# Ledger of designs, part 127: peptides against a protein of PDB entry 2Q3Z

Target 1, 272 residues: chain A of PDB entry 2Q3Z
Amino acid sequence: YVLTQQGFIYQGSAKFIKNIPWNFGQFEDGILDICLILLDVNPKFLKNAGRDCSRRSSPVYVGRVVSGMVNCNDDQGVLLGRWDNNYGDGVSPMSWIGSVDILRRWKNHGCQRVKYGQCWVFAAVACTVLRCLGIPTRVVTNYNSAHDQNSNLLIEYFRNEFGEIQGDKSEMIWNFHCWVESWMTRPDLQPGYEGWQALDPTPQEKSEGTYCCGPVPVRAIKEGDLSTKYDAPFVFAEVNADVVDWIQQDDGSVHKSINRSLIVGLKISTKS
Target 2, 254 residues: chain A of PDB entry 2Q3Z as posed
Amino acid sequence: YVLTQQGFIYQGSAKFIKNIPWNFGQFQDGILDICLILLDVNPKFLKNAGRDCSRRSSPVYVGRVGSGMVNCNDDQGVLLGRWDNNYGDGVSPMSWIGSVDILRRWKNHGCQRVKYGQCWVFAAVACTVLRCLGIPTRVVTNYNSAHDSNLLIEYFRNSEMIWNFHCWVESWMTRPDLQPGYEGWQALDPTPQEKSEGTYCCGPVPVRAIKEGDLSTKYDAPFVFAEVNADVVDWIQKSINRSLIVGLKISTKS

## One batch from the design tools (peptide; made by RFdiffusion4, then SolubleMPNN)

Design b2_p21_2_s3 (from b2_p21_2, 10 letters changed)
Fold by OpenDDE base, seed 5:
Structure b2_p21_2_s3 (fold): chain B 272 residues (1-272), chain A 21 residues (1-21)
Amino acid sequence: as target 1 above (272 residues)
Amino acid sequence: SAEEEFLKLTSSQTVPVTAPP
């Protein structure tokens, strides 16, 4: 989880699982220096360098910083996300084969955001940075991954009597979504939550005002302890949200149906 | 299309939810 520089990332769908090779390259020349630059341009360092540096011994703190800095939302982060298939002014997310080129481009262009990333690119870069900093980390793929925007643990769709979706689809389910899990102790929590911690660097929801997510104990998610910092409800929903269809008829009657055709969450953790 | 199918397998996409029968 720290020593492996080559790996695979799972993609595709629940019905057709695919993988791609990825070069994490955490030990390649200059990558450690770039990771240190990433820490030195984070908002917490810019606000109070002494305090930020004093906390870098904590993998909990560093993990949360990296989660925020891998995306360029709210800071001088590494990657700009894009999903509309219009990548003419940058690099298609599907073109990347490793983290090293992305990190080098970011640094060489004065820490300007690299265009473009999607979930596995964010996760892979985060994995590289965390491994480079000595934190055991793996990429995780979740099929039929929910994006709960209102923290109700539901993915809700509103339909008319003809089954047509009403309004903009705010609630989303991804065919697949990637994030990382890092191994660390959690001295900031009650005993028993040491081990794998989920971190999501894809800019989906704000946590404490910044597009970051985690660390949250995988155990807490498994046991349904939604009070556990950080961002337990969001990560829980990614893997466990219920899908609800609301059917409204012209007469104002409403029918609730649980969508049994789509099961949220099929998580696959990488072995290295 | 073949391109659409390729995108479904190689990029993250939203999954359409069909109305229950």
Scores: peptide ipSAE 0.242, ipTM 0.778, DockQ to the pose 0.273
Fold by OpenDDE base, seed 1:
Structure b2_p21_2_s3 (fold): chain B 272 residues (1-272), chain A 21 residues (1-21)
Amino acid sequence: as target 1 above (272 residues)
Amino acid sequence: SAEEEFLKLTSSQTVPVTAPP
C-alpha cells in the first residue's frame, strides 16, 4: 500500500467489471517535492504556515488537506473535473495512464489546474500523494454509487405524469465512483475507529466550506455511526442510500415508489 | 454505439433509474 508503484483501477459497471493499469509512481524523481509543494500551497498553509506545518504529523489532518487539494475547487489544486465529453481544450480523463504526468504538469505550469479529471483520476492522484507522504492508501471503486445532495440518505427522482425526470431537482447515481481508503489511527475519535479511513477527492459536496471529504472510519460507515467526523452521512449514502421515485400527476397528487431494482453500492477495495 | 458502450465502461456516467411499471 506504500511500496507498490504500479496497480489497477476498477471501472465499468456492477454487471461488467473492468480494470485499467495505473502508474502511481510515488517514488519517481521529483514526485515527493511536488507533494510538498501541494502542501505548501494549501489554503491552511497560506492562512497560517506555522499552524499548518505543526499539524502535518497527523495523517488525519494531511488526509483532509490532500482530499481538498487534489481537486482545484476553492484553491490551487491539481485537477479540474469534467463529465460532458467535451475535452478539446485539455486532456480527456480517459487518456491518463498514471499520476506522475498529471503531477508534473501541475507543477511545471505554476500549480495551474490540469484539465481534465474524473473520479478515478482524482482518486489515483490522491493515492499517489498519500503514499508518497508515507500513508498506506488504496483506491476503492463503488458501483452504483449514490451522490446524496441534500443529506437525507435518499436518492430521489422527481417525475411528471409521463415518467419524465424533472430537470436539475433529481439526484444521481454513478455507474461507478472511485475514492481512497487510508490506514491511520484516529486519536481524535473514540477508541476502535483506527484502520481504514475513507477520503474522497472528487468535488461532489462541500465539507466545512471546502470541496473535500473525510477521513471517516470505514468501521463507522459499516456500523451506521453517522456522528463521526468527517462526512459520515455523505459517505454512508454513497454505499447505502435508498432510491425513491416521486411521480407528480397533473392534478397535483404525488405517488411515492421505492425502487428495489437498483441496489446502491458494491464496493471493491484494491490490493495494489 | 460502440463509442457509447466504451464511454459507459471507461468513464463515470449517471445511471438511468427506470420508474417501476
Scores: peptide ipSAE 0.238, ipTM 0.776, DockQ to the pose 0.280
Fold by OpenDDE base, seed 3:
Structure b2_p21_2_s3 (fold): chain B 272 residues (1-272), chain A 21 residues (1-21)
Amino acid sequence: as target 1 above (272 residues)
Amino acid sequence: SAEEEFLKLTSSQTVPVTAPP
């Protein structure tokens, strides 16, 4: 997990799984230095350098910082996300073949955000950075991945009497979503939560005021312990949310229905 | 379209929500 520089990232859909090759390149020249720069420009360092540096021995702390810094939301982070297929003023997310070029571009342009990324790009860059920092990390793909916005563990669709979706469709399900899992001890938690921790660098929801997610024990997600820091409800929902249709009738009545055609979550972990 | 199908395989997209049966 630390030594592998080349690997594959799973994409596509649950029915049509595909993969792309990816060069993580954590041992390429200058990459470690760029990872250290990433730490030195994070908001916590800028606020209190001494406190930030004193906490860098904690993979929990570092993992959370990296999750926030891989995206450019709220800080001088690495990547700007874009999903509207308008990439003419940057690089298409689909064009990247490795993390090294992204990190070098970021550093060489004065830590200016790189255009553009999507989930697997965010995850892959985070994987590279965490591996550079000595944290065993792998990319994970989840098919039919839910994005819960109101922390109720549901994906809710509002429909009229004809079944047509109403409103702004704030909640969504991704065909696939990628994040990372990192191996670490959790001295900040009760015993038994050491091991793989989920971290999500794609800017989906704010955690404690910053677009970051995790680390949260994979075990906690599996066991449904939603009280476990960090962001257990959100990560749980990504893989386990129920889909609910709220169907409004012409008389103003509302019927709640479980949407059984949309099954959230099919997680694949890489061996690299 | 072929382009839409390509995007579904190569990029992250929102899953289309069909009317309940």
Scores: peptide ipSAE 0.309, ipTM 0.821, DockQ to the pose 0.277
Fold by OpenDDE base, seed 2:
Structure b2_p21_2_s3 (fold): chain B 272 residues (1-272), chain A 21 residues (1-21)
Amino acid sequence: as target 1 above (272 residues)
Amino acid sequence: SAEEEFLKLTSSQTVPVTAPP
């Protein structure tokens, strides 16, 4: 998980699983230096360099910083996300074959955001950076991945009496979503939460004011311990949210229905 | 379209919401 430079990332759908080859390249020339630059331009370093540096021995701290810095939201981070299939002023997310070119472009252009990324690109770059920093990390794909915006563990759709969706679909389910899992101890938590920790660098929701997510123990998610920092409810919802339809009738009554046609979550962890 | 099918396999997309059962 630290030494592997080439691997596969799972894509597609739960019914039609696909993979792509990816060069993580954490040991290629200059990549470590770029990872250190990434740390040195993070908001916490800019605010208090001494404090930030003193905390870099903690994989929990570093993991959270990397989660925030892989995306360019709120900071001088690496990647700008885009999902509308309009990539003419940059590089299509589907065109990337590895993390190295992305990181080099970012650094060589004065830490200017690289256009463009989607979930697997964010995850792959995070994986490269974390591995480069000595943190065992793997890319994870979750099919039918929920994006819960209000931390109620539900994906909610509002419908009229005919079952037609009303208003903007703010909450969504991705066909697939990628993030990373990193191996670390959790001295900041009660015993038993060491091991794989989920980190999500795709800018979906803010955590403590920054577009970052985790680390949260995979065990906590499995056991349903939503009190565990960081961002347990959000990560739990990605893999376990229920889909609810709110159907408004002509008389103003609202009916709640569980949508069983949309099953959230099918997580695949990579072996490398 | 072929392009739409390609995107479903190679990019992250929002799952279409069908009518409730």
Scores: peptide ipSAE 0.290, ipTM 0.809, DockQ to the pose 0.270

Design b2_p21_2_s4 (from b2_p21_2, 11 letters changed)
Fold by OpenDDE base, seed 1:
Structure b2_p21_2_s4 (fold): chain B 272 residues (1-272), chain A 21 residues (1-21)
Amino acid sequence: as target 1 above (272 residues)
Amino acid sequence: SAEEEYLKLTSTQTVPITAPP
């Protein structure tokens, strides 16, 4: 989880699982230096360098910083996300074959955002950075991955009497989503939450005012401890949200229906 | 094939899954 430089990232759908090769390249020339630059341009360092540096011994702190800095939202982060198939002014997310080129482009262009990324690109770059910093990390793929926007642990769809979805979908379920899990102790929590911690660098929701997510113990998610920092409800919903259909009838009545045909969450953890 | 096309489409994070009505 620290030494492997080449691996695979799972993509596709639950019914049609595929993978792509990826060069994480954490030991390639200059990559560690770029990771250190990433830390030195983070908002916490710019606000108080001494305080930031004193906290870099904590993988909890570093993990949270990296999750925020891999995306360019709110800061001088690495990647700009785009999902509308309009990539003519940059590089298609599907064209990347490794983290090294992305990080080098970012640094060589004065820490300007790299265009473009999607979830697996964000996750893979985060994995490279965390491995460079000595934190055991793996990429995780979750099929039928929910994005809960209102923190109620539900994906809600509004439908007319014919079952047609009304309005723009705010909440959604991705065919797949990728994030990372990092191995660390959690001295900031009660005993028993050491081990794999979920971190999500894809800019989906703000956490404490910044587009970042985690670390949250995988154990807490499995046990349903939603009070555990950081961002347990959001990560829980990604893998466990229930789907609800609100069906409006012609008489103006609304019927609530639990959709049991859509099962959220099928997580695959990489072995490398 | 339809499967190949679907595999290409799902190589990206672009497909929102909704239950059919």
Scores: peptide ipSAE 0.100, ipTM 0.760, DockQ to the pose 0.405
Fold by OpenDDE base, seed 4:
Structure b2_p21_2_s4 (fold): chain B 272 residues (1-272), chain A 21 residues (1-21)
Amino acid sequence: as target 1 above (272 residues)
Amino acid sequence: SAEEEYLKLTSTQTVPITAPP
């Protein structure tokens, strides 16, 4: 999880799983230096360099910084996300075959955001950076991945009497979503939460005011301990959210129905 | 094929999954 430079990222859907090859390239020339630049331009460093540097021995701290800095939201981060199929002024997310080119482009253009990324690109770059920094990291793909936007652990659909979904469909379930898991101790938590920690660099929701996510113990998610920092409810929802249908009846009443026909979450951890 | 098109489509985060009625 540190030494492997080439691997696969799983994509597609639960019904049609596919994978792409990816060059993480964490040991390629100059990549470590770029990762250090990433740390040196993070908001916490800019605010207080001494404090930031003093905390870089903590994989918890670094992981959280990286999750925020891989996306360009709120900072001088690496990637700009885009999902609307309009990529003409940049590189299509589907065109990337590795993290190295992305990181080099970012650095070579004065830490300007690279256009464009989607979840697997964010995750892959984060994986590269974290591995460069000596943190064992793997990319994770979750099929039927929920994006809970209101922190209620539910994906809610509003339906008419005919079952047709109404409204803007603000909450959604991705066909797939990628993030990373990093191995670290959690001295900031109660004993037993060492091990794999979920980190999500895709800018989905803000955590403490910044588009970052985690680290949160995978164990905590598995056990349903949503009190653990960071962002346990959000990550939990990605893999375990219940789907609720709000069905409007003819009389205007709304009925809440738990829909188990759609199962949220099928997580696949990559072996390399 | 339909499968190929679906695989192509699902190579990105562009297909929201909606619960059936």
Scores: peptide ipSAE 0.057, ipTM 0.710, DockQ to the pose 0.408
Fold by OpenDDE base, seed 5:
Structure b2_p21_2_s4 (fold): chain B 272 residues (1-272), chain A 21 residues (1-21)
Amino acid sequence: as target 1 above (272 residues)
Amino acid sequence: SAEEEYLKLTSTQTVPITAPP
């Protein structure tokens, strides 16, 4: 989880699982230096360098910083996300074959955001950075991954009497979503939450004012302990949210229907 | 199913999907 430089990332959908090869390249020349630059341009360092540096021995702290810095939201982060198939002014997310080129481009252009990434690109770059910093890390793919936007652990659709979606589709289910899991102790939590921690560098929701997510113990998610920092409810919803249809009738009445045709969450962890 | 066909068509990238009725 630290030594392996070549791997695979799962993509596609629950019924049509695919994978791509990926070069993480954490030991390639200059990559460690780029990871250190990433730490030195993070907002916490800029605010208080001494405090930031004093906390870099904590994988919990570093993991959270990296989660925020892999995306360019709110800071001088690495990647700009885009999902609308308009990539002419950059590189298509589907064109990347490894993290090294992305990180080198970022550094060589004065820490300017690289265009463009999607979830697996964010996750893969985060995996490279965390491995460089000595934190055992793997990429995870979750099929039918829920994005709960209002923190109620539900994905809600509004429909008319014919089943047609009404209004904005603010909440969504991704065909797949990728994040990372990192191995660390959690001295900031009660005993028993050491081990794999989920971190999500894709900018989906703000955590404490920044587009970052985690670390949260995988155990806490499995056991439904939503009080565990960081961002347990959001990560829990990604893999466990219920889908609810609010169906409006001709008379204006609305009734609740649980959608049982779509099951949220099918998580696959990489072996290396 | 319509869902399966949609997922097959869009499976090469991360896209939001709408739950069928």
Scores: peptide ipSAE 0.058, ipTM 0.724, DockQ to the pose 0.339
Fold by OpenDDE base, seed 2:
Structure b2_p21_2_s4 (fold): chain B 272 residues (1-272), chain A 21 residues (1-21)
Amino acid sequence: as target 1 above (272 residues)
Amino acid sequence: SAEEEYLKLTSTQTVPITAPP
């Protein structure tokens, strides 16, 4: 999980799983230096360099920093996300074949955001950076991945009497979503939460004011311990949210229904 | 083509998943 430079990332849908090859390239020339630059331009370093550097021995701290810095939201981060199929002023997310070109472009253009990324691109770059920094990391894909915006562990749709979705669809379920899992001890938590930790670099929700997510023990998610740092409810919802339909009738009455046709979450971890 | 579009869609996060109630 540290030495592998080439791998596969799972995409598609739950019923039609596919994969793409990806060059993580964490040992290619100059990549380590770029990863160190990434740390040196993070907001915590800019605020207090001494404090930031003193904490870089903690994979928990570094993982959280990397999660925030892989996206360009809130900082001088690496990638700008875009999902509207308009990529003419940059590179289509589908065009990337590895992390190396992305990181080199970012550094060579004065740490300007690289256009563009989607979830697997964010995850793959994070995986490269974390591996480069010596943290065992793998990319994971979750099919039917929920994006819970209000921390209620539900994806809520408002529908009319005909079942048509009304209003905005801000809460959504992705066909797939990618993030990373990193292996680390958790001295900041009760015993037993060492091991794989979920980190999500795709800018979905703010955590403590920054677009970052995790680390959260995979075990905590599995066991439903939502009190565990960091962002356990959000990550839990990605893989376990219930879908609720609020159906409004013409008379103004509202019916709550659990949508059993949508099953959230099917996580696949890479084997290498 | 429709096939190319399908392949593209399944390789991206472009369409949120919805289902009837």
Scores: peptide ipSAE 0.086, ipTM 0.721, DockQ to the pose 0.344

Design b2_p21_3_s1 (from b2_p21_3, 10 letters changed)
Fold by OpenDDE base, seed 5:
Structure b2_p21_3_s1 (fold): chain B 272 residues (1-272), chain A 21 residues (1-21)
Amino acid sequence: as target 1 above (272 residues)
Amino acid sequence: EHQPTPPPEEGRESWEILTAP
């Protein structure tokens, strides 16, 4: 999980799983130096360098910083996300074959955000950075991944009596979503939460005012302990939200149905 | 930011809209 430089990332859909090869390249020339630059331009370092540096021995602290710095939201982070299929002024997310070129482009352009990334690109770059910093890390793919926007652990659809979707259609499910899991101790939590921790560098929701996510113990998610820091409810919802169909009739009545035809959360962890 | 997308034409990440139940 630290030594492997080449691997595969799972994509597609739950019914049609595919993968792409990826060069993480954490030991290639200059990559460690770029990872250190990433730490030195993070908002916490800029605010108080001494405090930031004193905390870099904590993989919990570093993991959270990296999850925020891989995206360019709120800071001088690495990647700009784009999903609208218009990539003409940059590089299509589907064109990347490794993390090294992305990191080198970012550094060589004065830490200017690289265009463009989607979830697997964010996850792969985070994986490279964390491995460079000595943190065992793997990429994870979750099919039918929920994005809970209102913290109710539900994905809600509103339909009329004819089955037509109503409203703003804000509550959606990703065909697939990628993040990383990193191995670390959790001295900041009760005993038993050491091991794999989920971190999500794709900018989805703010955590404590920054587009970052985790680390949260995979065990806590599995056991449904949503009180654990960081961002347990959000990560739990990604893998285990309930899908609710609200049927609105012309008389104003609303009926609730749990849709079991679409199962949220089919997680695949890569081997390294 | 993470935003809803139209149905995928390529092997990209996209939002899925549920069909009628």
Scores: peptide ipSAE 0.129, ipTM 0.690, DockQ to the pose 0.093
Fold by OpenDDE base, seed 2:
Structure b2_p21_3_s1 (fold): chain B 272 residues (1-272), chain A 21 residues (1-21)
Amino acid sequence: as target 1 above (272 residues)
Amino acid sequence: EHQPTPPPEEGRESWEILTAP
């Protein structure tokens, strides 16, 4: 989890699992230095360097910073996300084969955001950075991954009387989504939540005003303890949300229907 | 490629009817 420089990232769908090779490259020349620069340009450091540095001994703190800094939302982060297949002014997310080139490009261009990333790219870069910083980390893929925007643990679709989707699909289910799990103690929580912690660097929802997610104990998610920091409801929804269809009737009534044909969540983690 | 999965058309169960807000 710290020593492995090359691995695989799972992609595709629940029915058709695929993988790509990825070079994490955490021990390649200059990568550790870039990871330290990433910490030194984070908003918390810029606001109060002494306080930020004093907290870097906490993997909880560092993990949260890294989850925010791997994306360029709200800060001088590494990657700009894009999902519309318009990548002509950058590099297609599908073209990346490792974290090293991304991190080097970011540094070499004065910490300007690298174009472009998607979930597995964000996760892979986060994995590299966290490993560089001595935090055991693995990439996780979740199939049928829900993005809950209103924190109700539901993915809601509005439909007309014919079952056709109406309005914006603001809440969505990804065919797959990637994030990372990091091993750490949680002295900030009640006993028993040490171990794997979920961190999501893909900019999906803001946490405490920043596009970041976690760390949240994997155990808390499994046990349904949504009170645990950070972002337990969001991560829980990614793997457990129910899908609800709101069907508008001609008389103005709305029919609530539970969609049972799509099961949210099938998590696969790397074992090394 | 990372893409949203469209909701399936089948596998729906009726639950309740509400007045539209």
Scores: peptide ipSAE 0.019, ipTM 0.526, DockQ to the pose 0.071
Fold by OpenDDE base, seed 1:
Structure b2_p21_3_s1 (fold): chain B 272 residues (1-272), chain A 21 residues (1-21)
Amino acid sequence: as target 1 above (272 residues)
Amino acid sequence: EHQPTPPPEEGRESWEILTAP
């Protein structure tokens, strides 16, 4: 999980699993230097360099910084996300074949955001950076991945009497979503939460005012310990949310229905 | 910010589940 430079990323859907080859390239020339630049341009370093550097021995701290810096939201991060199928002013997310070109482009253009990424691109770049920094990391794909926006562990749809979804459709379920898991100890938590930690660099929700997510122990998610830092409710919902339909009748009455046809979560961890 | 996209043929992230009956 540190030494492997080439691998596969799972995509597609739960019914039609696909994969693409990916060059992580963490040992290619100049990549480590770029990862160090990424740390040196993060908001915490710019605010207090001494404090930031003193905390870089903590994989928990570094993981959270990398999660925030792989996206360009709130900072001089690496990638700009785009999902509207309009990529003419940049590179289509589907065109990338590795992390190396992305990181080199970012550095060579003065740490200007690279256009564009989607979840697997964010995850793959984060995986490269974390591996460069000596943190064992793997890309994870979750099929039928929920995006809970109001922290209630539900995906809620409002429907009319004909079953048509009403409103802005803000809450959603992705066909697939990618993030990373990193192996680390958690001295900041109670004993037993060492091991794989989920980190999500795709800008979905803000955590403590920044578009970042994790690290959160995979064990905490499995055991339903939603009080565990960081971002346990959000990550829990990605893999376990229930789908609820609120059906409004013509008379103004509302009926609650559990949508059992929409099953959230099927997580696949990569071998390399 | 994370945004939905129409169902793909080429493996992009999308809101296919949202549009499923």
Scores: peptide ipSAE 0.122, ipTM 0.692, DockQ to the pose 0.109; fails the geometry check
Fold by OpenDDE base, seed 4:
Structure b2_p21_3_s1 (fold): chain B 272 residues (1-272), chain A 21 residues (1-21)
Amino acid sequence: as target 1 above (272 residues)
Amino acid sequence: EHQPTPPPEEGRESWEILTAP
């Protein structure tokens, strides 16, 4: 979780699991320096360097900072996400084979955002950074991963009388989504929540005004403790959301149906 | 500022799956 520099990232779908090799490279030359630069350009450091530095002993704090800084949303973060298949002005997310080149490009271009990333790229870079900072971390792939946008733990589809989905489909289920889990104590929580903590660097939802997610105890998610900081409801929904179909009838009535054909969540970690 | 992650064509569940009863 700290020493391994090469690994695999799982992709594809629940029915057709794929993997790609990935070079995390946390011990390659200059990578630690880049990770320290990442910390030194984070908004909290820029706002109050002394306060930020005083908190860097906390893996909870650092994990949350890294989650935010791996994406370039809101800050001078590492990666710009793009999902529209228009990558001509950068590097296709599918072209990356490791975190090292991404981090080096970021630094070498004055901490300019690297084009482009998607979930596994974000997760992999976060994994590299966290490992480099001494935090045991693994990439996690969740198949049929839900993105709940309204914090109701449901993926809601509005359907007409014919069952056709209506509207913008704001909520979604990814064929797969990647994030990281980091091992840390949680002195900021009640006892028993030490261990793996989920962190998601893909800019999906804002947490306390910043595109970051976690850390949240995997145990809390498993046990359904949604009061646990950070972002427990969102992460819970990624792996456990129910899919609800709102079927509108001609008379204007709406029927609520649980879509049992759509099962959210099949989490696979890269390491046991 | 950047918007939340949009649903990619490759990353989103297929229409066929989404429309399944």
Scores: peptide ipSAE 0.023, ipTM 0.551, DockQ to the pose 0.090

